# Designs tried in a protein design run: peptides against a protein of PDB entry 8RAJ. Part 18

Target 1, 54 residues: chain A of PDB entry 8RAJ
Amino acid sequence: LPAENEDPDKAVVDLHRSPPKTKDPDLTPSGIIAKVKAGDMTQETARELLLAMR

## One batch from the design tools (peptide; made by RFdiffusion4, then SolubleMPNN)

Design b2_p14_1_s1
Fold by OpenDDE base, seed 1:
Structure b2_p14_1_s1 (fold): chain B 54 residues (1-54), chain A 14 residues (1-14)
Amino acid sequence: as target 1 above (54 residues)
Amino acid sequence: DAEIDKRLAEAKAA
């Protein structure tokens, strides 16, 4: 019987990993507006996102 | 929100 040793240690999401401070510029209000300007986001979707950030 | 709507309108018009 092949004991699939699923090494449970690989699932330890390092909770101490500082969230990558990748300020996703796309998730900022300015980034959202930039996406609308580029035609990559609808005005309606952008509105909902901006309202949720307030 | 009137401010959000204004900013979005300006972005779409540009």
Scores: peptide ipSAE 0.567, ipTM 0.895, DockQ to the pose 0.787; fails the geometry check
Fold by OpenDDE base, seed 4:
Structure b2_p14_1_s1 (fold): chain B 54 residues (1-54), chain A 14 residues (1-14)
Amino acid sequence: as target 1 above (54 residues)
Amino acid sequence: DAEIDKRLAEAKAA
């Protein structure tokens, strides 16, 4: 059984790194908001990400 | 950005 240990730490986007051109749905504005709502991302990290994407 | 801040506050309060 594949242990879906999705390590939540791998979803921490280093804001000082160029935003990955990855089609990662978790890095879309909607995905970021969803993570904040789920408690999987801090509001501050989400703010910095959203500002960097603007 | 006031709009970003508003959306994030709403998401956290949900």
Scores: peptide ipSAE 0.554, ipTM 0.893, DockQ to the pose 0.719
Fold by OpenDDE base, seed 2:
Structure b2_p14_1_s1 (fold): chain B 54 residues (1-54), chain A 14 residues (1-14)
Amino acid sequence: as target 1 above (54 residues)
Amino acid sequence: DAEIDKRLAEAKAA
């Protein structure tokens, strides 16, 4: 089974990057909240992303 | 933003 080495660095949303025009479900407000709930994102990072999407 | 902060606090506490 190819260990999908999901490089955890690829999941780091660059806070300074324009919100990707991509329909990435992980970058929706609901997706961000889900990551915080899962412990995959800090509350601070999530706050900055959500404010940028306002 | 108080609404964002509330939602994030609830998510972290879950």
Scores: peptide ipSAE 0.557, ipTM 0.893, DockQ to the pose 0.723
Fold by OpenDDE base, seed 5:
Parts: sequence; C-alpha cells; structure tokens
Structure b2_p14_1_s1 (fold): chain B 54 residues (1-54), chain A 14 residues (1-14)
Amino acid sequence: as target 1 above (54 residues)
Amino acid sequence: DAEIDKRLAEAKAA
C-alpha cells in the first residue's frame, strides 16, 4: 500500500517571509483564528501573523 | 493591538 505521505501541509508561515499571497484559507485572518481555536497555533504566533497582515 | 488580542483570547477560551 503506498504510504500516502500525508505531507503535513504545515504551511509554517515563516514570519520573516512576505506573507504568501496564497489564497490559502489557513492564512486568512479567519483561518488563523480558527487554527488557534483548534489548538493548531499559539496565540503568540497568531498575533504576529495578524499584525503583519494589518 | 487590543482587538487582535481580544479575538485570540476568545478563540483560545472557546
């Protein structure tokens, strides 16, 4: 059985990289908040991302 | 940013 490499599409948003213009719903303000709610992102990381998107 | 901090606090408490 091919091990489906679930590439964890951990879009590690490198805060030092220009926010990817990716239409990735996970990189929208709402997506970031949803990740925090799910426990998939820390409040600190989310805060930095949201501030960078302002 | 107080609004961001509020939204994040609410998200973590949910």
Scores: peptide ipSAE 0.557, ipTM 0.893, DockQ to the pose 0.763

Design b2_p14_1_s2
Fold by OpenDDE base, seed 4:
Structure b2_p14_1_s2 (fold): chain B 54 residues (1-54), chain A 14 residues (1-14)
Amino acid sequence: as target 1 above (54 residues)
Amino acid sequence: DEEIDRALEEAAAA
């Protein structure tokens, strides 16, 4: 069985590649506000999260 | 923060 030599060179983390903006839409200011509007988050929790992002 | 408080009030009232 041929050993797949996975070329380790593909793991060059381009340090200049902006970290993948983890577009967790739920952790954006707009996503937090949307959760409050949907009733999925309390206003107080949303306030704390938004202040921490400032 | 008045802007945050306003945005949250508007979201809760909608």
Scores: peptide ipSAE 0.594, ipTM 0.901, DockQ to the pose 0.710
Fold by OpenDDE base, seed 2:
Structure b2_p14_1_s2 (fold): chain B 54 residues (1-54), chain A 14 residues (1-14)
Amino acid sequence: as target 1 above (54 residues)
Amino acid sequence: DEEIDRALEEAAAA
């Protein structure tokens, strides 16, 4: 069986592809805050994420 | 960031 060498170059994440506007509601500032409120995320992790979005 | 810190404190106290 020929090992199909899956060319790893196909994982070129086109950085110029407009991020699918499917803003994961969980990755919005409001979504992050909601996760902290629900106890699903630590305050520290949320802080780091929010700072990276600035 | 004081605004972020305040929002997170409020969320954690909820």
Scores: peptide ipSAE 0.594, ipTM 0.901, DockQ to the pose 0.768
Fold by OpenDDE base, seed 3:
Structure b2_p14_1_s2 (fold): chain B 54 residues (1-54), chain A 14 residues (1-14)
Amino acid sequence: as target 1 above (54 residues)
Amino acid sequence: DEEIDRALEEAAAA
């Protein structure tokens, strides 16, 4: 008889769990400015992103 | 946008 390994660890992904509000800090105006200051983003790219968020 | 341009200039000069 094949042992039905009912793996009981079916993590019932509670579909009703509100997705974590992943606040990506890099997509905020302050995060964009911080990347420019760090030299990780060009002013032109940052300008385009900031204008698109307006 | 003058405000955006000023903020970016300040950030790049820092």
Scores: peptide ipSAE 0.594, ipTM 0.902, DockQ to the pose 0.763
Fold by OpenDDE base, seed 5:
Structure b2_p14_1_s2 (fold): chain B 54 residues (1-54), chain A 14 residues (1-14)
Amino acid sequence: as target 1 above (54 residues)
Amino acid sequence: DEEIDRALEEAAAA
C-alpha cells in the first residue's frame, strides 16, 4: 500500500515569522477563513494572521 | 477589525 504521504507541509503559520510571501492558498485571507470554517484553525489565530496581512 | 471579526464569525458558524 503506498504510504499516503501526509504532506507534512501543513505549514504551521508561525505568527512570529513575516507572513510568507507564499503563493500558498492556505495563507491567503480566503484560505485562512476556509481553515476556520473547516475547524482547522481557531478564530483567534486566524484573526492575528488576517491583521498581519492588512 | 470589524470586517475580519465578521468574516471569522460567519466562517465559524457555517
Scores: peptide ipSAE 0.576, ipTM 0.897, DockQ to the pose 0.783

Design b2_p14_1_s3
Fold by OpenDDE base, seed 4:
Structure b2_p14_1_s3 (fold): chain B 54 residues (1-54), chain A 14 residues (1-14)
Amino acid sequence: as target 1 above (54 residues)
Amino acid sequence: DAEIDAELEAAKAA
């Protein structure tokens, strides 16, 4: 099976970059909340992301 | 932001 080298660095959301209008479901407010619920994101990081989206 | 904080607390408590 070809290991899909999902470059883990592409998942790093740069908080200082204007959020790309990414259709990435993981970067929507609901996607961020889902990551916090799953334990895949800290509450503090999620807070900063959500504030930057307002 | 109190609204964001409340939503995040609810998500963490679930």
Scores: peptide ipSAE 0.505, ipTM 0.877, DockQ to the pose 0.702
Fold by OpenDDE base, seed 1:
Structure b2_p14_1_s3 (fold): chain B 54 residues (1-54), chain A 14 residues (1-14)
Amino acid sequence: as target 1 above (54 residues)
Amino acid sequence: DAEIDAELEAAKAA
Protein backbone atom coordinates (compact mmCIF):
# COMPACT_ATOMS: atom_id res chain seq x y z
CA LEU B 1 0.00 0.00 0.00
CA PRO B 2 1.61 3.26 -0.99
CA ALA B 3 1.99 5.18 2.21
CA GLU B 4 0.11 8.30 1.34
CA ASN B 5 2.69 10.63 2.68
CA GLU B 6 0.09 13.11 3.56
CA ASP B 7 2.81 15.61 3.91
CA PRO B 8 0.81 17.81 6.17
CA ASP B 9 0.96 20.79 3.88
CA LYS B 10 2.24 22.87 6.71
CA ALA B 11 0.97 26.05 5.22
CA VAL B 12 4.22 27.76 6.01
CA VAL B 13 2.67 31.07 6.70
CA ASP B 14 5.43 33.08 5.15
CA LEU B 15 4.98 36.40 6.90
CA HIS B 16 6.69 38.00 3.93
CA ARG B 17 4.39 36.40 1.41
CA SER B 18 1.31 38.39 0.57
CA PRO B 19 -1.50 36.60 2.30
CA PRO B 20 -3.12 34.49 -0.35
CA LYS B 21 -6.28 36.32 -1.38
CA THR B 22 -7.92 32.94 -1.06
CA LYS B 23 -10.02 32.25 2.03
CA ASP B 24 -7.35 30.15 3.61
CA PRO B 25 -9.06 29.31 6.88
CA ASP B 26 -5.61 29.10 8.39
CA LEU B 27 -4.99 32.77 7.66
CA THR B 28 -8.09 34.11 9.33
CA PRO B 29 -7.70 35.56 12.81
CA SER B 30 -9.68 32.62 14.17
CA GLY B 31 -7.57 30.15 12.20
CA ILE B 32 -4.36 31.70 13.52
CA ILE B 33 -5.61 31.52 17.09
CA ALA B 34 -6.64 27.91 16.53
CA LYS B 35 -3.13 27.05 15.33
CA VAL B 36 -1.60 28.63 18.41
CA LYS B 37 -3.96 26.63 20.63
CA ALA B 38 -3.05 23.46 18.76
CA GLY B 39 0.67 24.17 19.14
CA ASP B 40 1.05 24.42 15.37
CA MET B 41 2.07 28.08 15.45
CA THR B 42 4.20 30.13 17.81
CA GLN B 43 2.64 33.02 19.64
CA GLU B 44 5.18 35.38 18.08
CA THR B 45 4.36 34.33 14.53
CA ALA B 46 0.67 34.60 15.29
CA ARG B 47 1.19 38.08 16.72
CA GLU B 48 2.95 39.27 13.59
CA LEU B 49 0.22 37.85 11.38
CA LEU B 50 -2.59 39.36 13.40
CA LEU B 51 -0.88 42.75 13.43
CA ALA B 52 -0.41 42.60 9.67
CA MET B 53 -4.15 42.01 9.25
CA ARG B 54 -5.03 45.26 11.01
CA ASP A 1 -1.10 45.78 20.35
CA ALA A 2 -2.30 44.96 23.82
CA GLU A 3 -5.53 43.34 22.67
CA ILE A 4 -3.76 40.93 20.32
CA ASP A 5 -1.21 40.15 22.98
CA ALA A 6 -3.91 39.38 25.52
CA GLU A 7 -5.77 37.12 23.08
CA LEU A 8 -2.59 35.22 22.24
CA GLU A 9 -1.68 34.78 25.89
CA ALA A 10 -5.13 33.40 26.54
CA ALA A 11 -4.79 31.02 23.58
CA LYS A 12 -1.42 29.76 24.77
CA ALA A 13 -2.62 29.25 28.33
CA ALA A 14 -5.47 27.00 27.16
Scores: peptide ipSAE 0.504, ipTM 0.877, DockQ to the pose 0.722
Fold by OpenDDE base, seed 5:
Structure b2_p14_1_s3 (fold): chain B 54 residues (1-54), chain A 14 residues (1-14)
Amino acid sequence: as target 1 above (54 residues)
Amino acid sequence: DAEIDAELEAAKAA
């Protein structure tokens, strides 16, 4: 069975943790919107993240 | 936030 390489380095964005000052381009406002557009993030999760970054 | 909501709706519809 192909080992589902759950890439453990997909930083589970803990919504309750202050977004790490991770230079993760995927956690920028533009990166979040791009994930929603790609279907990789729910609109609700993206909304909460964007509000927390404001 | 209405601006965030509008941007997210636009992203989902694309």
Scores: peptide ipSAE 0.504, ipTM 0.877, DockQ to the pose 0.698; fails the geometry check
Fold by OpenDDE base, seed 2:
Structure b2_p14_1_s3 (fold): chain B 54 residues (1-54), chain A 14 residues (1-14)
Amino acid sequence: as target 1 above (54 residues)
Amino acid sequence: DAEIDAELEAAKAA
């Protein structure tokens, strides 16, 4: 499958996808919180991600 | 998780 250059600004965090092996700085706990503050992520999605990382 | 919930509420209120 061609590596879709997912626009980093449109990184749809698929909760069902295996966590990317790459430390995406936007998917760190701090990055998730920053996306919520920016309005780029819902609080519920952020909650689920943060719980999965714990 | 109460800690995560509190952090997210603080982020949304900002």
Scores: peptide ipSAE 0.501, ipTM 0.876, DockQ to the pose 0.679

Design b2_p14_1_s4
Fold by OpenDDE base, seed 1:
Structure b2_p14_1_s4 (fold): chain B 54 residues (1-54), chain A 14 residues (1-14)
Amino acid sequence: as target 1 above (54 residues)
Amino acid sequence: DEEIEEALEKAKAE
Protein backbone atom coordinates (compact mmCIF):
# COMPACT_ATOMS: atom_id res chain seq x y z
CA LEU B 1 0.00 0.00 0.00
CA PRO B 2 1.53 3.35 -0.90
CA ALA B 3 1.77 5.19 2.39
CA GLU B 4 -0.12 8.37 1.60
CA ASN B 5 2.69 10.81 2.17
CA GLU B 6 0.98 13.07 4.67
CA ASP B 7 2.46 16.23 3.22
CA PRO B 8 4.54 17.45 6.20
CA ASP B 9 4.24 21.03 4.86
CA LYS B 10 0.54 21.16 5.94
CA ALA B 11 1.31 21.49 9.65
CA VAL B 12 -1.18 24.33 10.13
CA VAL B 13 0.03 25.57 13.48
CA ASP B 14 -3.23 26.19 15.32
CA LEU B 15 -2.43 29.24 17.49
CA HIS B 16 -5.25 28.23 19.89
CA ARG B 17 -3.75 24.80 20.56
CA SER B 18 -1.39 24.71 23.54
CA PRO B 19 2.07 24.62 21.99
CA PRO B 20 2.66 20.90 21.61
CA LYS B 21 5.57 19.76 23.81
CA THR B 22 6.75 18.20 20.55
CA LYS B 23 10.47 18.45 19.98
CA ASP B 24 9.38 19.20 16.43
CA PRO B 25 12.20 21.30 14.93
CA ASP B 26 9.52 23.12 12.88
CA LEU B 27 7.90 24.50 16.09
CA THR B 28 11.13 25.87 17.57
CA PRO B 29 11.87 29.60 17.24
CA SER B 30 14.52 28.69 14.64
CA GLY B 31 12.07 26.44 12.76
CA ILE B 32 9.43 29.20 12.68
CA ILE B 33 12.00 31.66 11.28
CA ALA B 34 13.03 29.04 8.68
CA LYS B 35 9.37 28.68 7.55
CA VAL B 36 9.12 32.46 7.12
CA LYS B 37 12.31 32.40 5.00
CA ALA B 38 10.90 29.56 2.88
CA GLY B 39 7.60 31.46 2.37
CA ASP B 40 5.66 28.69 4.18
CA MET B 41 4.60 31.02 7.04
CA THR B 42 3.50 34.66 7.19
CA GLN B 43 5.50 37.11 9.29
CA GLU B 44 2.34 37.89 11.30
CA THR B 45 1.66 34.23 12.22
CA ALA B 46 5.32 33.76 13.09
CA ARG B 47 5.21 36.88 15.33
CA GLU B 48 2.18 35.55 17.23
CA LEU B 49 3.81 32.12 17.70
CA LEU B 50 7.11 33.56 18.91
CA LEU B 51 5.30 35.88 21.37
CA ALA B 52 3.26 32.94 22.73
CA MET B 53 6.49 30.96 23.36
CA ARG B 54 8.01 33.74 25.32
CA ASP A 1 9.00 42.69 21.20
CA GLU A 2 11.70 44.40 19.14
CA GLU A 3 14.03 41.34 19.01
CA ILE A 4 11.26 39.21 17.45
CA GLU A 5 10.42 41.94 14.93
CA GLU A 6 14.10 42.35 13.93
CA ALA A 7 14.51 38.57 13.50
CA LEU A 8 11.36 38.36 11.32
CA GLU A 9 12.34 41.41 9.24
CA LYS A 10 15.75 39.84 8.58
CA ALA A 11 14.09 36.53 7.65
CA LYS A 12 11.81 38.30 5.12
CA ALA A 13 14.64 40.35 3.59
CA GLU A 14 16.73 37.22 2.75
Scores: peptide ipSAE 0.447, ipTM 0.850, DockQ to the pose 0.730
Fold by OpenDDE base, seed 2:
Formats: structure tokens, C-alpha cells, sequence
Structure b2_p14_1_s4 (fold): chain B 54 residues (1-54), chain A 14 residues (1-14)
């Protein structure tokens, strides 16, 4: 089975790009908070994303 | 934004 290298670099949400109106569950406020809880996102990056969604 | 900061602090403390 090819290990799909889910390149962790593709999860770099470009904070300077308007959040894509993609139904990506990872880009919901709840999804961002869940990533912070899991240790997969810094509190600072999550803060910037949540502010950009307002 | 106090609500965002509280939510993120809670998420880090759990």
C-alpha cells in the first residue's frame, strides 16, 4: 500500500489568504479548537484564523 | 477578543 504521505505542509492554512469557503471541517471554529486540543495547532495560529473568520 | 482567548486557553488546559 503506498503510504499516502499526507504532506503535513498542505495543512499550512495561509493566514494571509481569505479562508477558502470550503466546507473543510478543519477550517470551522470547532475544528480549529479541536486541533489546538490535539496539539496539532498553536494557540497563536488558531487565534489568527478565528479572527480572520469574523 | 476575550471569547476567542478563553476558548483557546480552555482548549490548551484540557
Amino acid sequence: as target 1 above (54 residues)
Amino acid sequence: DEEIEEALEKAKAE
Scores: peptide ipSAE 0.449, ipTM 0.850, DockQ to the pose 0.729
Fold by OpenDDE base, seed 4:
Structure b2_p14_1_s4 (fold): chain B 54 residues (1-54), chain A 14 residues (1-14)
Amino acid sequence: as target 1 above (54 residues)
Amino acid sequence: DEEIEEALEKAKAE
């Protein structure tokens, strides 16, 4: 079976870490919403991130 | 923030 490269770069956005000023497309409001839609992020985690970015 | 809640609800319903 091809090893499913579970891309370990599921950037676990640590909510307790200041959002890295990295232009990580995954940390934009649109990127966060896209992760929720993909099932890669919980709605709760996304909510906390979006509130912290506002 | 109602706009954030609506956006997240929509993303979960798709």
Scores: peptide ipSAE 0.449, ipTM 0.850, DockQ to the pose 0.708
Fold by OpenDDE base, seed 5:
Structure b2_p14_1_s4 (fold): chain B 54 residues (1-54), chain A 14 residues (1-14)
Amino acid sequence: as target 1 above (54 residues)
Amino acid sequence: DEEIEEALEKAKAE
């Protein structure tokens, strides 16, 4: 099976968009924290996203 | 939000 190229453009979370009710595991609080651990997201961007989800 | 800051600090320290 060809590896699904996760389109890197899906990682562009528009911080000005209302938090999408995306069932995207990458946009869950746990997924955001995982991206920070991987070095794929800054702590500041992750903070803004997590605050917008409250 | 202190809980968010603690979670992010922990994530960066691992």
Scores: peptide ipSAE 0.449, ipTM 0.850, DockQ to the pose 0.744

Design b2_p14_2_s1 (from b2_p14_2, 5 letters changed)
Fold by OpenDDE base, seed 5:
Structure b2_p14_2_s1 (fold): chain B 54 residues (1-54), chain A 14 residues (1-14)
Amino acid sequence: as target 1 above (54 residues)
Amino acid sequence: DEEVEKWMEEELAK
């Protein structure tokens, strides 16, 4: 069975790091909201990330 | 982002 390459690029978003100016759709405000709605992110983590973007 | 702020306010009000 081919080992599903779990892409280790789960960018551990260091909550203490300035949000990368990455064009990463997962790190945009809309992307963060989408993750919370999908159940892939906690509301608290999303709040912290969104506040750090202000 | 107004949409983000609105969502945050709505979710924090729950």
Scores: peptide ipSAE 0.073, ipTM 0.606, DockQ to the pose 0.127
Fold by OpenDDE base, seed 1:
Structure b2_p14_2_s1 (fold): chain B 54 residues (1-54), chain A 14 residues (1-14)
Amino acid sequence: as target 1 above (54 residues)
Amino acid sequence: DEEVEKWMEEELAK
């Protein structure tokens, strides 16, 4: 069975791509906020992503 | 989204 190594590091969040309907908790508004608070995402990137989800 | 609003409020308050 191919272990889908969903390498969490390969979530290249393309700021210009429609938010994938990913059930990925890291791409939800809450997940984005959590990444910013953890220092894993810039506030500007988060702002752009959150605006794209609006 | 309440969490987005809360985050925005928290970041603007810094």
Scores: peptide ipSAE 0.073, ipTM 0.608, DockQ to the pose 0.117
Fold by OpenDDE base, seed 4:
Structure b2_p14_2_s1 (fold): chain B 54 residues (1-54), chain A 14 residues (1-14)
Amino acid sequence: as target 1 above (54 residues)
Amino acid sequence: DEEVEKWMEEELAK
């Protein structure tokens, strides 16, 4: 069976889950903003994530 | 994208 390369980068960040204390650079405010700028995240999703981190 | 930049500035300023 071809190993489905589940792109590990689709961390479905559950907006209702406490932000994981993981030092994942993609889950930092700066990382989220970088994803929006790169076109990899919508502004709305980023807004919700950033608000949940406050 | 000026719209993205403006949004980022607004969210960072809060």
Scores: peptide ipSAE 0.074, ipTM 0.602, DockQ to the pose 0.101
Fold by OpenDDE base, seed 3:
Structure b2_p14_2_s1 (fold): chain B 54 residues (1-54), chain A 14 residues (1-14)
Amino acid sequence: as target 1 above (54 residues)
Amino acid sequence: DEEVEKWMEEELAK
């Protein structure tokens, strides 16, 4: 069975986990906006993440 | 794109 290389870099962001104080550029407000613009994130998910960072 | 940007700016400004 081909091991579906589930791209391990899809960190399932547990929306219920306290936002990691990770300097993850992809999880900064600017990074989230960039993902939405790129079509890599839904607007709803972005909204939830931004609200959780506040 | 413009609508998304405006929405994001509004949410960040709250």
Scores: peptide ipSAE 0.072, ipTM 0.606, DockQ to the pose 0.099; fails the geometry check

Design b2_p14_2_s2 (from b2_p14_2, 10 letters changed)
Fold by OpenDDE base, seed 3:
Structure b2_p14_2_s2 (fold): chain B 54 residues (1-54), chain A 14 residues (1-14)
Amino acid sequence: as target 1 above (54 residues)
Amino acid sequence: DAEIDEEMEKALAE
């Protein structure tokens, strides 16, 4: 079996990379509330998400 | 968290 030379030096997780600012409008407080009003999310799940954002 | 519960209840009532 050919040993796939997985270069171990390419797995350097840049610990200094700022998390991508996902501007997902559906993950904003207003977007979460809109999903609950539409029936696409439970009030409990919305509560947990809003608490995690605080 | 009672503050989140109140804010959410208010926002759902609008």
Scores: peptide ipSAE 0.295, ipTM 0.826, DockQ to the pose 0.767
Fold by OpenDDE base, seed 1:
Structure b2_p14_2_s2 (fold): chain B 54 residues (1-54), chain A 14 residues (1-14)
Amino acid sequence: as target 1 above (54 residues)
Amino acid sequence: DAEIDEEMEKALAE
């Protein structure tokens, strides 16, 4: 079966999922802030993610 | 959470 290319640019961050224990740089507090600065994430979504990591 | 709002504002202003 062709591996469904999970488009790495479309990591749908499920706000209700426990932050994956993956060393994904995009899911660190700094990575979340970097996505907001790049325009790839809303400030609201970033806020909710940062709250869920605390 | 006001602390996260402040941290985010600071980080976006950089």
Scores: peptide ipSAE 0.291, ipTM 0.820, DockQ to the pose 0.697
Fold by OpenDDE base, seed 5:
Structure b2_p14_2_s2 (fold): chain B 54 residues (1-54), chain A 14 residues (1-14)
Amino acid sequence: as target 1 above (54 residues)
Amino acid sequence: DAEIDEEMEKALAE
């Protein structure tokens, strides 16, 4: 089975795009926080995303 | 937004 290279670069949330109604776990509040904990997202970017979801 | 800042701080501390 080819290893599905989940390209980590596809998780670049365009801050100018309306939050997609994506069931993407990466765009949930918990997924955003998980990215900050992993060092894959800045706390400032996460804050802006969480505010846009409120 | 202070509530988001507090929620984020709490979640990063866990």
Scores: peptide ipSAE 0.291, ipTM 0.820, DockQ to the pose 0.657
Fold by OpenDDE base, seed 2:
Structure b2_p14_2_s2 (fold): chain B 54 residues (1-54), chain A 14 residues (1-14)
Amino acid sequence: as target 1 above (54 residues)
Amino acid sequence: DAEIDEEMEKALAE
């Protein structure tokens, strides 16, 4: 079975890139908070992302 | 930004 290498690089939100007008549910304020609650994102990274969206 | 810190703390407590 080919191990589906879930490319870990797709989870790296470039904080220096202008927030993509992505309809990606993972980049909504609610999606960011959900990742922190799941333990998939640090509170500091979430804070920086939420600040960059203002 | 204290407002984001408070909003995030609230959202993590729910």
Scores: peptide ipSAE 0.288, ipTM 0.819, DockQ to the pose 0.647

Design b2_p14_2_s3 (from b2_p14_2, 9 letters changed)
Fold by OpenDDE base, seed 3:
Structure b2_p14_2_s3 (fold): chain B 54 residues (1-54), chain A 14 residues (1-14)
Amino acid sequence: as target 1 above (54 residues)
Amino acid sequence: DAEVEEEMAKALAE
């Protein structure tokens, strides 16, 4: 069976997990916007994340 | 898209 290398770098942002105090560039407002522009995130999810960062 | 950019700008401007 080919081990599906589940690439652990799919940061599934669990909205129920306390935001990691890590400066993940993917969790910056600019990183969220970049994911939506790439088609990797929905606009709705991006809006919820941006509101939770205030 | 311009709509995504405007909504995100609104969510950052408050």
Scores: peptide ipSAE 0.420, ipTM 0.847, DockQ to the pose 0.099
Fold by OpenDDE base, seed 4:
Structure b2_p14_2_s3 (fold): chain B 54 residues (1-54), chain A 14 residues (1-14)
Amino acid sequence: as target 1 above (54 residues)
Amino acid sequence: DAEVEEEMAKALAE
């Protein structure tokens, strides 16, 4: 059986890699803050995302 | 971290 490496594509939300899809729950203001709190996102990246969504 | 939460909340409010 092929190991489905569901590499959880930890979609590193990078503003330079893909425009924020408004349908991605990880790209909501709350989702961004949750990622920072989890240590999965830098405060700088989160700030840039939050500013771009305003 | 409460400081991270406050900074992110502030960045949304500015």
Scores: peptide ipSAE 0.419, ipTM 0.845, DockQ to the pose 0.129; fails the geometry check
Fold by OpenDDE base, seed 2:
Structure b2_p14_2_s3 (fold): chain B 54 residues (1-54), chain A 14 residues (1-14)
Amino acid sequence: as target 1 above (54 residues)
Amino acid sequence: DAEVEEEMAKALAE
């Protein structure tokens, strides 16, 4: 079975999808801030995600 | 969360 290389860069969090109740470390406030700090997420997208978690 | 806003504001100021 070819291991689908799930390219970790393609977790496009669709902001219009119901927030996944997944313990995805990338969908924690700290994970969002870390992605912004890494340049992997825009500040606008991060702000919208963080506001949707409140 | 005020801590997240502060960390985001810090990340925005760098």
Scores: peptide ipSAE 0.390, ipTM 0.839, DockQ to the pose 0.273
Fold by OpenDDE base, seed 5:
Structure b2_p14_2_s3 (fold): chain B 54 residues (1-54), chain A 14 residues (1-14)
Amino acid sequence: as target 1 above (54 residues)
Amino acid sequence: DAEVEEEMAKALAE
């Protein structure tokens, strides 16, 4: 069985997690939308993040 | 998905 290395480093961008001091390109509005399009983020989480960044 | 794009566009417009 290939260990699906579910890389647990899915940076679950939790709204309650301190914003990474790194300009994580994945935390830009464009990066969030790209993750949703890739299926790596839910629309709901993306909406909440986009609203919190405004 | 057009629904994804509409919801994301709406969240950005609000």
Scores: peptide ipSAE 0.422, ipTM 0.845, DockQ to the pose 0.093; fails the geometry check

Design b2_p14_2_s4 (from b2_p14_2, 7 letters changed)
Fold by OpenDDE base, seed 4:
Structure b2_p14_2_s4 (fold): chain B 54 residues (1-54), chain A 14 residues (1-14)
Amino acid sequence: as target 1 above (54 residues)
Amino acid sequence: DEEIDRYMEEQLAK
């Protein structure tokens, strides 16, 4: 079966996942905003993530 | 949360 090219760069931001020990730049507030601007994340998801980080 | 909403609005407007 063709390995579904799961884009390894999609940091699955699971709200229920323990904060990654590694500072993933995609999980920073600025990284989240950047994803929204790029169209890679919805504003609502970004909002929820930012709320959870506070 | 109004603070987060303001933050998002400001950052997305840049």
Scores: peptide ipSAE 0.591, ipTM 0.906, DockQ to the pose 0.741
Fold by OpenDDE base, seed 5:
Structure b2_p14_2_s4 (fold): chain B 54 residues (1-54), chain A 14 residues (1-14)
Amino acid sequence: as target 1 above (54 residues)
Amino acid sequence: DEEIDRYMEEQLAK
């Protein structure tokens, strides 16, 4: 079976790292919510990330 | 944080 190309650009969001100032769409509030809806992120992780953005 | 919790609830419900 073809190895599903794990997108190497899955930025492992280190919850302990300052949110990158990068305009990474995956690190915007909307991007975080989208990941939760897609099942790619837990609600708890999303909550922590959103809190860290303030 | 109540504000974040509310935001998440509202956005996830859409």
Scores: peptide ipSAE 0.595, ipTM 0.906, DockQ to the pose 0.702
Fold by OpenDDE base, seed 2:
Structure b2_p14_2_s4 (fold): chain B 54 residues (1-54), chain A 14 residues (1-14)
Amino acid sequence: as target 1 above (54 residues)
Amino acid sequence: DEEIDRYMEEQLAK
């Protein structure tokens, strides 16, 4: 089966990278929640990110 | 963290 080429343009959220003070909508709390709802992020990963940006 | 857990629960339920 062809490896589903993960869209390289999906911002790989590095959990260990200091949350960039980025206004990237994908890295805001609301953006993170949206990714979870879309199935693009696990709830656990989202939790860790939200904790880190508090 | 209870605050984050509550936030997630509330936002994901919408």
Scores: peptide ipSAE 0.584, ipTM 0.905, DockQ to the pose 0.723
Fold by OpenDDE base, seed 3:
Structure b2_p14_2_s4 (fold): chain B 54 residues (1-54), chain A 14 residues (1-14)
Amino acid sequence: as target 1 above (54 residues)
Amino acid sequence: DEEIDRYMEEQLAK
């Protein structure tokens, strides 16, 4: 089985599992936008995350 | 949410 090299440094954000307990710079509004621009996150996921932060 | 949608549109357009 190809070891899905899930980059252990990529925080898997499961919005359905638990709210983020730490200020992850990747989960700031700016960080989320940056991930979308980099192709590392879908716009829909970004939208859901941003909504959950309000 | 229109506010979030506007925010995303503006930030992604930069």
Scores: peptide ipSAE 0.594, ipTM 0.906, DockQ to the pose 0.737

Design b2_p14_3_s1 (from b2_p14_3, 5 letters changed)
Fold by OpenDDE base, seed 2:
Structure b2_p14_3_s1 (fold): chain B 54 residues (1-54), chain A 14 residues (1-14)
Amino acid sequence: as target 1 above (54 residues)
Amino acid sequence: MEAGIEELEALAAQ
C-alpha cells in the first residue's frame, strides 16, 4: 500500500472554519492565483476565497 | 483550462 504522504504543508484552507487571515501570504489574492497555477488549489476553491475577500 | 485562470485573475484584481 503506498503510504499517502499527506504533505503536512498543504494548508487546507477550510473556508467554513475561519475568515481568511489577510496576513497569510498563501491567502492573498496573488497567493491564491499562484496555488491554482501550481495545481495546489481548485478553481472553485480559489473563486470562493477571492469572493470572500471582497 | 486557460479561460478559468483569466477569470480568477480578473477577480483577484478587483
Scores: peptide ipSAE 0.538, ipTM 0.861, DockQ to the pose 0.650
Fold by OpenDDE base, seed 1:
Structure b2_p14_3_s1 (fold): chain B 54 residues (1-54), chain A 14 residues (1-14)
Amino acid sequence: as target 1 above (54 residues)
Amino acid sequence: MEAGIEELEALAAQ
């Protein structure tokens, strides 16, 4: 099975890193939900991020 | 897997 090279340009949202104050559309509440729907983020990671944005 | 996304959408809307 080819290990699909995890695209190193998928911004690994380090949960322990303060959310970058950058207008990264991928770090908006809607962007987080979109990543979960795409299978690019776990529901647990998304929950922790959404709670940290509140 | 769908029920967990609805909860996240509700959390994202707050």
Scores: peptide ipSAE 0.538, ipTM 0.861, DockQ to the pose 0.648
Fold by OpenDDE base, seed 3:
Structure b2_p14_3_s1 (fold): chain B 54 residues (1-54), chain A 14 residues (1-14)
Amino acid sequence: as target 1 above (54 residues)
Amino acid sequence: MEAGIEELEALAAQ
């Protein structure tokens, strides 16, 4: 059976399960923008996250 | 692609 390499470093930001813990550098407004620029996040997901932090 | 990043940067700055 191929072990699904759940890459533990890909924190799938489940918008339904975790209140934005203000301690994840990847969930800062700047971290969200950086992920979109890297192609690791969609603009839609980034917009929803940024609006939820306002 | 660029116009969408500038909008997100403006949201992130508010």
Scores: peptide ipSAE 0.545, ipTM 0.861, DockQ to the pose 0.685
Fold by OpenDDE base, seed 4:
Structure b2_p14_3_s1 (fold): chain B 54 residues (1-54), chain A 14 residues (1-14)
Amino acid sequence: as target 1 above (54 residues)
Amino acid sequence: MEAGIEELEALAAQ
């Protein structure tokens, strides 16, 4: 049976639904900036994230 | 669009 490559659930960081897992590399300040540069996150969502981490 | 990334980088550095 081919192991279903469970696409790693692109953890849509919903700030309103889950406390930021401080262990997700995608939730570091640098990871947030990287997602914005990749087009995977809006600047508005990134600003809200970065302000909530301060 | 470029000015908004620089502001975010400055915010991420604080």
Scores: peptide ipSAE 0.544, ipTM 0.861, DockQ to the pose 0.644

